# Peptides against a protein of PDB entry 1IK9, part 114

Target 1, 211 residues: chain A of PDB entry 1IK9
Amino acid sequence: MERKISRIHLVSEPSITHFLQVSWEKTLESGFVITLTDGHSAWTGTVSESEISQEADDMAMEKGKYVGELRKALLSGAGPADVYTFNFSKESCYFFFEKNLKDVSFRLGSFNLEKVENPAEVIRELICYCLDTIAENQAKNEHLQKENERLLRDWNDVQGRFEKCVSAKEALETDLYKRFILVLNEKKTKIRSLHNKLLNAAQEREKDIKQ
Target 2, 207 residues: chain A of PDB entry 1IK9 as posed
Amino acid sequence: MERKISRIHLVSEPSITHFLQVSWEKTLESGFVITLTDGHSAWTGTVSESEISQEADDMAMEKGKYVGELRKALLSADVYTFNFSKESAYFFFEKNLKDVSFRLGSFNLEKVENPAEVIRELIAYALDTIAENQAKNEHLQKENERLLRDWNDVQGRFEKAVSAKEALETDLYKRFILVLNEKKTKIRSLHNKLLNAAQEREKDIKQ
Target 3, 195 residues: chain B of PDB entry 1IK9 as posed
Amino acid sequence: MERKISRIHLVSEPSITHFLQVSWEKTLESGFVITLTDGHSAWTGTVSESEISQEADDMAMEKGKYVGELRKALLSVYTFNFSKESAYFFFEKNLKDVSFRLGSFNLEKVENPAEVIRELIAYALDTIAENQAKNEHLQKENERLLRDWNDVQGRFEKAVSAKEALETDLYKRFILVLNEKKTKIRSLHNKLLNA

## One batch from the design tools (peptide; made by RFdiffusion4, then SolubleMPNN)

Design b2_p17_1_s3 (from b2_p17_1, 7 letters changed)
Fold by OpenDDE base, seed 1:
Structure b2_p17_1_s3 (fold): chain B 211 residues (1-211), chain C 211 residues (1-211), chain A 17 residues (1-17)
Amino acid sequence: as target 1 above (211 residues)
Amino acid sequence: as target 1 above (211 residues)
Amino acid sequence: KLEEEIKELEKEYEDFF
């Protein structure tokens, strides 16, 4: 089961933060349980897939788009606070919410809720879920932090090996060229010396023929 | 101000999860505010640095060690559940907690609390803090995840460059040696040819002198 | 000839590195 808790402000009680819990299985489209609380009282209702489909049809909106708007309204909490307006009557237990566009506000959905007999249990369960979520997120943060530290060490190791490899390649190239030039110059000098000896021998032979 | 919320079970009401909030400035040793709630009622008390010092003295425990035990008891929540026992009288508003050792249990501390007139406000503020903490931890998780993805990309890039540098160094070395051997062999052949020409010229000159 | 072959080898070497 997926769950989201959001802070909302009711039009009728703007000074009192309310909490809207939505819980569902796999997709919000399959229906959801909505719970509203002010930290003293709680109200719960179940919204079926058929009710979601009917509201989409009544709005002449494609179901996937409608569910997308429901997700934004009910799961985002403090989106830009002014886009979704929440209304609840504690007397009728009627909950409805509107989308506020620049020139038009329209009702996005409405639900009948029931007052919970034991609101303390709902509130305790809600706080438990928050504390569990904090613990899970902390464990994930610690894991990701350790993984970042590992990846940074591994990066620094490979970077240092790469820099050494570059420097070693350049040093090898430079040393090989220097050694090659020395050996070539030695062979060039030996070839020049042999050519001069051949020329001298030929000149002496030409002198010996001319007596 | 630092804050921690923990689940606790009271000895008197083991079936009802209670929440223990502790809030302090910089160090728990400087004093703290303790808040207890069952999701319907709330109780709050302020514990001063002087009270902490007095409890440490009464226990004949070094203050830093005592504060270390307070931190474990009051901030860990579900440590191994059996090590710290929490007691609260709703009638007297007296809160005390014990450390359970294998052969001995001892009172670690006790506080007088006051019943909050508006528990809903305390509960709403507690839920708000939980939701804020969830949002902060989620943002941190998203940041760490993106940083991990960056570090992994950077590692893969440097690793690939390093492998190419190693292969390029080996290829350079191999090619340079092959070319060097070819050039040296050519110069050796030329030196041998010139030596043979010198020997032939000397033999012809020796024949011309004997004639 | 020999100096030209030397320069060609030096150039082949410079063109190689």
Scores: peptide ipSAE 0.013, ipTM 0.826, DockQ to the pose 0.064; fails the geometry check
Fold by OpenDDE base, seed 4:
Structure b2_p17_1_s3 (fold): chain B 211 residues (1-211), chain C 211 residues (1-211), chain A 17 residues (1-17)
Amino acid sequence: as target 1 above (211 residues)
Amino acid sequence: as target 1 above (211 residues)
Amino acid sequence: KLEEEIKELEKEYEDFF
């Protein structure tokens, strides 16, 4: 079961924050339980999959698109920039909400709710769910924070090894070239020395032939 | 201002979850506002720094230790394993809590509360705070998750660069040694060739002298 | 010949570094 609580403002009572709880199994399309409270009274209704399908048909809206609009309206509370307006009559227990577009507002859905006899129990359970959600989110935050700290350490360790590898490569290249130059120059000097000895020996032989 | 809401069970009403809200500035030592609710009624009291100091003195407890016990009792709700018990009389509006030790239970604190005239407003504000805290914690979770994903990418990038650096170092060392060996062997061969030419020239000169 | 070989080796060395 999934659950979402949102703050809403009723057109009839804009000064009193209401709370809209929606509970469903897997998808909102399968139906949901809606609970409205003002912190003193509570009203609950069950919306079936058949009612959702009928409301979509009555609106001439594709069911998946309609459920998408229900999800935005009921799970986000009003949505960004007053796109959804909520109405409730405490006398009739009739709840309806409208989608406000630029030039047209239309009723997106309507539900008959029932007044809960023991609203305190509904309110307590709602607060319990909020506190459980806070505790779960805090535990998740602490876990993610510890993981971030681990990943940052691991990154620093690899970065430090990488920098050492770069420096070691440059040092190796420099050392190998220096050693190569030294040995090569020694061999060049030896070749030049041997060549000069050969030239001198040839010049001496040419002198010995000339008596 | 800091705030904590916890679930508590009253000895008189163990079947009804109560909510204990504590609000304070910086430290509990400076005083706090306590609010109790059952989801229908609410009771509030203000505890001053002087009352906290007096309760610590009356208990013959060091103030910092006493505030530490208050923090455990009031901000964690009961604590682990029934260490704290909460009592409230709706008639007297007297709230007290006990610390249960192995052989002795003692009153840790006692407060006179006042019944709130409009409990619905207190309950709505409490639910609003819970929903705000949920939203803040969700935003923090999303931020930490994105940061984890970033750090993991950054780690993979550095790891891949490090592995390439290691391979490039090994390849460089191998290439430089191969080239060095080739050039060195050529020079050694040239030195040997020149030395043999010198030996032959000397042997020919020794033949010319014996003739 | 040998001076040319030395110059070629010096050039191969310069081309190698």
Scores: peptide ipSAE 0.014, ipTM 0.826, DockQ to the pose 0.102; fails the geometry check
Fold by OpenDDE base, seed 3:
Structure b2_p17_1_s3 (fold): chain B 211 residues (1-211), chain C 211 residues (1-211), chain A 17 residues (1-17)
Amino acid sequence: as target 1 above (211 residues)
Amino acid sequence: as target 1 above (211 residues)
Amino acid sequence: KLEEEIKELEKEYEDFF
């Protein structure tokens, strides 16, 4: 089960932050449970997949687009642009929300809620969920931090090995060429010495022919 | 200002989760505000640095050790070992907690709280703080995740460059030795050819002398 | 001949490096 809690402002009580909890299985399209609280009272309703489909049809909106707008309204709240306006009557337990565009506002959805008899249980459970979520997120953050520190060490280690490998390649090339030059020069000297011996032998033979 | 919310169980109401909020400036030693709620009622008290010092002295405990025990009790709750027991009288507004050891339990601290007139405001603010903390932790988590992905890419890139450098070093050494062998063998062949020419010239001169 | 072969070897060495 997935759950999202958002803060919202009701048009009827704009100074009192309300909390909108939505709970669903896998996808919001499959239906959801909505809970509203002001920190003293709570109201809950269940919305089925069939009701969501019917509301989309009544709005003449494609279901995936409609569910996308429900997701934005109910899971992110009004957002920083006040794109969604929330209304609730505590007397009728009727909750509805509107999408506000530049020149047009329209009702996006409406739900009948029921007043919770023991709102303290709902509020305590909501706080418990928030505390559990904080603890889980802290544990994830500590894990990611330790992993980032590991990856940074591993990067520094391989970078240092890479730099040593580059330097070792350049040093190897330089050393091999130096050794090659030494051996080649020795062989060139030996070739020159053998040539001089051949020239001397030829000159001695020419002297012996001239008696 | 630092803040911690913990779930606790009261000895008088063990089935009803209570929430203990502690707020302080820099260090718990400098004093703190304590708030208790059951999701319907709330109680608040302020504890000064002088009261903390007096309680440490009355317990004959070193202040730093005492504040360390306060921190464990008030900021982490009972913990998984039920080391701390919390008591609260809703009639007297007297809150106290005990440290439970194997053979001994002792009172660690006690505070007079005041019943909040508008508990819904305290509860709403507490939920707001939880939601803000969740949002901040999510943003940190997303940042750490993106940084983790970056570090992993950078590690893979330098690892691949390192492997290429190792292979290039081995290939260079092999190529340079092959080229060196070719040139050296050519010079060895030339040296052998010159030696054979010298031997033939010496044999011809020995024939000319016998003749 | 031999001096030419030494010069060719010196040139092949210079062309090789």
Scores: peptide ipSAE 0.013, ipTM 0.825, DockQ to the pose 0.124; fails the geometry check
Fold by OpenDDE base, seed 2:
Structure b2_p17_1_s3 (fold): chain B 211 residues (1-211), chain C 211 residues (1-211), chain A 17 residues (1-17)
Amino acid sequence: as target 1 above (211 residues)
Amino acid sequence: as target 1 above (211 residues)
Amino acid sequence: KLEEEIKELEKEYEDFF
């Protein structure tokens, strides 16, 4: 089961933060359980796949698009934009919410809720879920932090090896060039020496011919 | 202000999960506010720095060590080891907790709490804090995940550059040696040619002398 | 000839490095 808790404000009680829990299996389209609480009382309702389909048909909206709007309204927590208006009557247990557009507001959904006999159990379970989610997210954050520290070390290690490889390549080129010049100069000296010997031999032969 | 919420079980009500909130400024040693709730009722007490010092003295424990034990008992949430036992009387509003060691249990602290007149406000504020903590931890998690993905890309990039540098170094060494061998062989061939010219000139001179 | 061949080989070496 998946769950999301959001903070909402009711039009009827804007000074009292309410909490909206939505619970579902795999997809919101298959139906969901909705719970509303003010920290003292709780109200719960079940919304079936058939009700979701009927609401989409009544709105002349494609089911996937309608479920996408339900997901934004019920799961996202009211972002700073009051795009969704929530209403609840404690007397009738009728919950409804509207999407506010520039020129028009329309009812996106309406649900009959039932007052929970033991709201303290629902509230405790909701706090437990929040604490479990905090613990899971903290463990994941600690893991990601350690992994980032590992990756940073590994990056620094390979960067240092790369810089050493660049320097070693430049040093190798310089060393090979120096060695090659030395050997080449030795061969040039030997060639010059052999030329001088040839010139001397030719001069001696020219002297022997001139007697 | 720093805050921690923990789930605890009371010896008197082991079937009902209670929530222990501790709130403090900078350090627990300077005093703290403790709140207990069962999701229906709430009780709050203030513990002063003087009370913490007195409890440490009465226990013959160094204050920093005592505060370290308070931090484990009150902030860590009961880990799977029932090292701490919590007791609360709703009638007397007396809260106390014990540290269980192998052979001895001792009272680590005791506090007088006051029943909150509006527990729903305390519960709503507690749930709000949990939801805010979830949102902060999720944002941190998403940031760390993006940073992890960045570091992994950067590591793969420098690793690929390093491998190319190694291969380029080996290729450079091989190319320089091949070219040097070619030049050296040309010089060796020239030296051999000059030697042959010297030998021929010497043989011609020996013929001219015999003639 | 040989000085020219030395100069050519020096030039080939300078063009080479």
Scores: peptide ipSAE 0.014, ipTM 0.826, DockQ to the pose 0.098; fails the geometry check

Design b2_p17_1_s4 (from b2_p17_1, 9 letters changed)
Fold by OpenDDE base, seed 1:
Structure b2_p17_1_s4 (fold): chain B 211 residues (1-211), chain C 211 residues (1-211), chain A 17 residues (1-17)
Amino acid sequence: as target 1 above (211 residues)
Amino acid sequence: as target 1 above (211 residues)
Amino acid sequence: DLKKEIEELKKEFEDFF
């Protein structure tokens, strides 16, 4: 089961933060359980897939788009201020919400809720879920932090090896060329010496022919 | 202000999860506000630095060690099962907790609380804090996830550059040696040719002298 | 002299290869 709790403000009680819980299986389209609480009273209702389909049809909206708007309204809490307006009558237990556009507001959905006999149990369970979610997120955070520290170490190690490899390549190239030049110069000097010896031998032979 | 909410079980009501909130400034030693709730009623008390000091003295415990035990008891919730036992009387509003060791249990601390007139406000504020903490932890987790993805990319990039640098170093060394051997062999061949020419010139001169 | 120098050159050459 997926679950989202959000803060909402009711038009009837703008000074009192309410909490909207939505719980569903896999997809919000398959239906959901809605729970409203003010921290003292709680109200719950089950919304079926058929009710969601009927509301989409009544709005002449494509079901996937309608469910997308439901998800924004019910799971984001008060998204960007005042885009969704929530209304609830404690007397009728009728919950409805509107989408406020620049020039028009329209009802997005409506649900009948039932007052919970034991609101304390619902509130305790809600707080338990929040504490569990905090603990899970903390554990995930600690894991990600440790992994970040590992990745940073691994990056520093490879970077240091890379820099050493670059420097070693340049040093090796420079050393090899210096050694090559030395050996090549020795061979060039020997070739020059041998040419001079040949020239001298030819000059001496030309003198011996001239007696 | 620092704050921690934890689940506790009261000896008087073991079937009902209670929530213990502790709030403090900088250090728990400076005093704290304790709030207890069952999701319907709430009780609050302020514990002063002097009361903490007095409890430490009455226990004949060093204050830093005592505060360390308070931190474990009050901020961990039910740590490893049953190490801390929480007791509360709704009638007297007396809260006390015990540390259970193998052979002995001892009272770690006790506080007088006051019943909150508007428990719904305390509960709403507690839920708000939980939702804020969830949102903050989610944002931190998203940040750490993005940073881990960045570090992983950066690691892969440097690793790939390092591997290319190693391969390029080996290829360069091999190519330089091959080219060096070729040039050296040419110079060796030229030296051989010049030696043979010198030998022939010397043999011809020796023939001319014998004539 | 020239024969000795040639032999020394051959030896330097052989020692060099």
Scores: peptide ipSAE 0.013, ipTM 0.821, DockQ to the pose 0.476; fails the geometry check
Fold by OpenDDE base, seed 5:
Structure b2_p17_1_s4 (fold): chain B 211 residues (1-211), chain C 211 residues (1-211), chain A 17 residues (1-17)
Amino acid sequence: as target 1 above (211 residues)
Amino acid sequence: as target 1 above (211 residues)
Amino acid sequence: DLKKEIEELKKEFEDFF
């Protein structure tokens, strides 16, 4: 089961924060349970897949688009732009919500709710779910923090090895060229010495021919 | 202000989860506000720094150690080992808690609470704080996840550069040695040629002397 | 002398190559 709790303001009671809980299996399209509470009373209703399909048909809206709007309204609460308006009658237990566009507002959906006999149990379970979610998110955050610290250490290690490799490549190139020049100069000196010996031998031969 | 909410079980009502809220400024030692709720009723009390000091003195416990035990009891709830037992009388509004050790249980603290007139407001504020904490933790989680993905990309980049640097160092060494051998062999060939010329010149001189 | 020096140079050369 998936669950989302949001805070909403009702048009009739704008000074009292209400909490809207939606619970569903796999997809919101297959139906959901909606619960409303003010921290004292609670109201619950079950919305079936057939009711969602009927509401989409009545609106002449494509079902996937309608479910997408339901998801934005019911699972996000009134976003920071007050795009959705929520209405509830405690007398009739009728809940409905509107989408406010710049030039037009339209009813997006409506549900009949039933007053919960033991609201304290629903409220306790709601608080429990919030505390569990906090604990899970804290554990995940601690894990991600430790993983980030690991990745940073691993990055620093490879970076340090890379810098050493670059420096070692440059040092190797310089050292190999220096050694090469030394050996090359020895061979050049030996070549010069042999040329001088050849010149001397030729001069001696020219002397021997001239008696 | 710092705040912690925990779930607890009361000895008198073990089947009903209660919620314990503790709120304080900077340090728990300077005093705190304690609130208990069952999702229908709420009870609140203020504990002063002087009361904490007096309770530590009455227990003959060092104040820092006592505050450390208060923190474990009140901010953690009953940990998974049931080390702390919570008691509350709705009639007297008297709250007390015990530390259970293997061979001994002792009262760690007690507080007089007052029944809240509007428990729904306290419960709504408590749920709001939970939802805010969830949102903050989700935002932190998303940030840490993005940072994790960044660090992983940066690690892969440096790792790939390092592997290329290692391979390039080995290739450079091999190439420089091959080039060095080629030039060295040319000089060796030139030295051999000069030695052969010297030998020929010496043989011609020996012929000229015998003629 | 020169022939011996050339042979020694040849040997040093062969030992070097």
Scores: peptide ipSAE 0.013, ipTM 0.821, DockQ to the pose 0.481; fails the geometry check
Fold by OpenDDE base, seed 2:
Structure b2_p17_1_s4 (fold): chain B 211 residues (1-211), chain C 211 residues (1-211), chain A 17 residues (1-17)
Amino acid sequence: as target 1 above (211 residues)
Amino acid sequence: as target 1 above (211 residues)
Amino acid sequence: DLKKEIEELKKEFEDFF
């Protein structure tokens, strides 16, 4: 079972924050349970898959698009854009909500709720769910933070090894060229010495031929 | 102002989860506000810095250690170890809690609470705080997750560059040695050729002398 | 094989310094 709690403002009671809980199994399309509370009283209703299909048909809206609008209205905690207007009558237990577009407002859905006999139990369970969600999210935050710190250490270690590899490559190239030049110069000196010996031998032979 | 909400079980009402809110400014030592609720009624009390100091003195406990125990009792949501026992009388509005050690239980603190006239407002504010905390923690989780994904990409990029640097270093060393050996062998061949020319010149001169 | 041949060539090169 999935659940989302949102704060809403009712047109009838704009000064009192209400809380809207929606609970569903896997997909909102399969139906859901809606609970409304003001922190003193609570009201609950069940919306079936057949009711969702009928509302989509009555609106001439494709079911997946309609469920997408329900998800935005009921699960997206009131973003600062008052795109959705919520209405509830405590006398009739009739809950309805409207989507406010620039040029038109239309009713997106309407539900009959039932007053909960023990609202304190519903409120306690709602607070428990909030505290459980906080604990789970805190544990996830701590885990992600530790993983970030690990990844940063591992990145610094590999970066330091990479910089050492670059420096070692440049040092190796420089050392090899220096050594090679020294050996080449030695061999060039030996070649020059051998040419001088050949020149001297040729000059001596030319003297011996000239008697 | 800092705040922590915990679920507690009262000895007098063990079947009904109660919620304990503690609110303080910077440090718990400077005093705090405590709120107890069952989702229907609420009770609030203020504990001053002087009361905390007096309780620490009466217990013959160092104030910092005593505040550390208060923090564990009042802020650490009941960990599964029932180390703390909570008691509350709705008639007297007297709240007290005990630390249960292996061999001894002792009263850690006691507070006089006052029944809140509008408990629904306290409950709504408590739920609002839970929902705000969930939203903040979710935003932090999403940020940390994106940062983890960034750090992992950056690590993979530097690791791939490091591996390429290692391979390039090995390839450079191999190429330089091969080139150097070729040039050295060319110079060795030239030295051998010059020695053979010297040997031939010496043999011709020896023939000319015998002639 | 190639790694050994490279080490032998390195040694021949070093022995030639």
Scores: peptide ipSAE 0.012, ipTM 0.825, DockQ to the pose 0.029; fails the geometry check
Fold by OpenDDE base, seed 3:
Structure b2_p17_1_s4 (fold): chain B 211 residues (1-211), chain C 211 residues (1-211), chain A 17 residues (1-17)
Amino acid sequence: as target 1 above (211 residues)
Amino acid sequence: as target 1 above (211 residues)
Amino acid sequence: DLKKEIEELKKEFEDFF
């Protein structure tokens, strides 16, 4: 089960923060339970998939678009101030909300709620859920922080190995060329020595022919 | 101001989850405000630094150790079940808590609370704080997740560069040795050719002398 | 320096061929 709690302001009681809880299975389209509380009283209603479909049809709106608007109204909390207006009559238990466009406001949805007999239980459960969510989010934050610290260490280790590899490559190239030149110069010296011996032998032979 | 909300169970009402809010400035030692609620009623008390010092002295406990026990009792929520026992009389508004050791239970602290006239406001503010904390923790989680993804990319990039550097070092060594062998073999061939010319010249000279 | 020395050595090597 998924759950979202949001702060809302009722047009009838704008000075008193109300809390809107929406609970659903997998998708909001499959239906949801809506709970409203002012911290003293609570009201709950169940909205079925068929009711959501009917409200979309009554609005002449495509169902996916309508559910998208329900999601923004009921789950996002107050988006930019004044896009969604919430109304609730405590006498009739009738909850409705409007989307405010620049020149037009229209009713997006309406639900009959029932007054909860034991609002304290609903409020306690709501606070419990908030505390559980805080604890879960804190544990996730601690995990992500430890993972980030690990990744930073691993990055520094690989970076240091990379820099050492670059330096070792350059040092290897230099050493190999130095060794090559030493061996090459030794062979050049031997070639020069052999050429000089050939020239001397030729000169001695020319002397022997000239007696 | 720092704040912690915890679930507690009262010995008198173990089936009803109570919420213990503690609020303080910088350190719990400087004093705190304690608020208890059952989701219908609320009770609040202020504990001064002088009262904390007096309770530590009355217990013959070092103040830092005593504050450490207060922190565990009041802020940690229920630690391992049964280490701290909470008691509250709604009639007297007397709140006290005990530390349960294996063979001994002792009172760790006691506070006079006052019944809040408008508990709904306290409960609404408590829920608001929970929702704000959830939102802040979610934003922190999203930030840490994005940073984690960045660090993973950066690690993969450096790892790939490192592997390329290792391969390039090995390839360079192999190429330099192959080139060196080619040149060395050419010079060895030239040395052999010059030695053969010297041997032939010596043999021709020996023929000319025998003639 | 080292890169220049390697290039000079490459050139001395080419001039020997």
Scores: peptide ipSAE 0.013, ipTM 0.825, DockQ to the pose 0.032

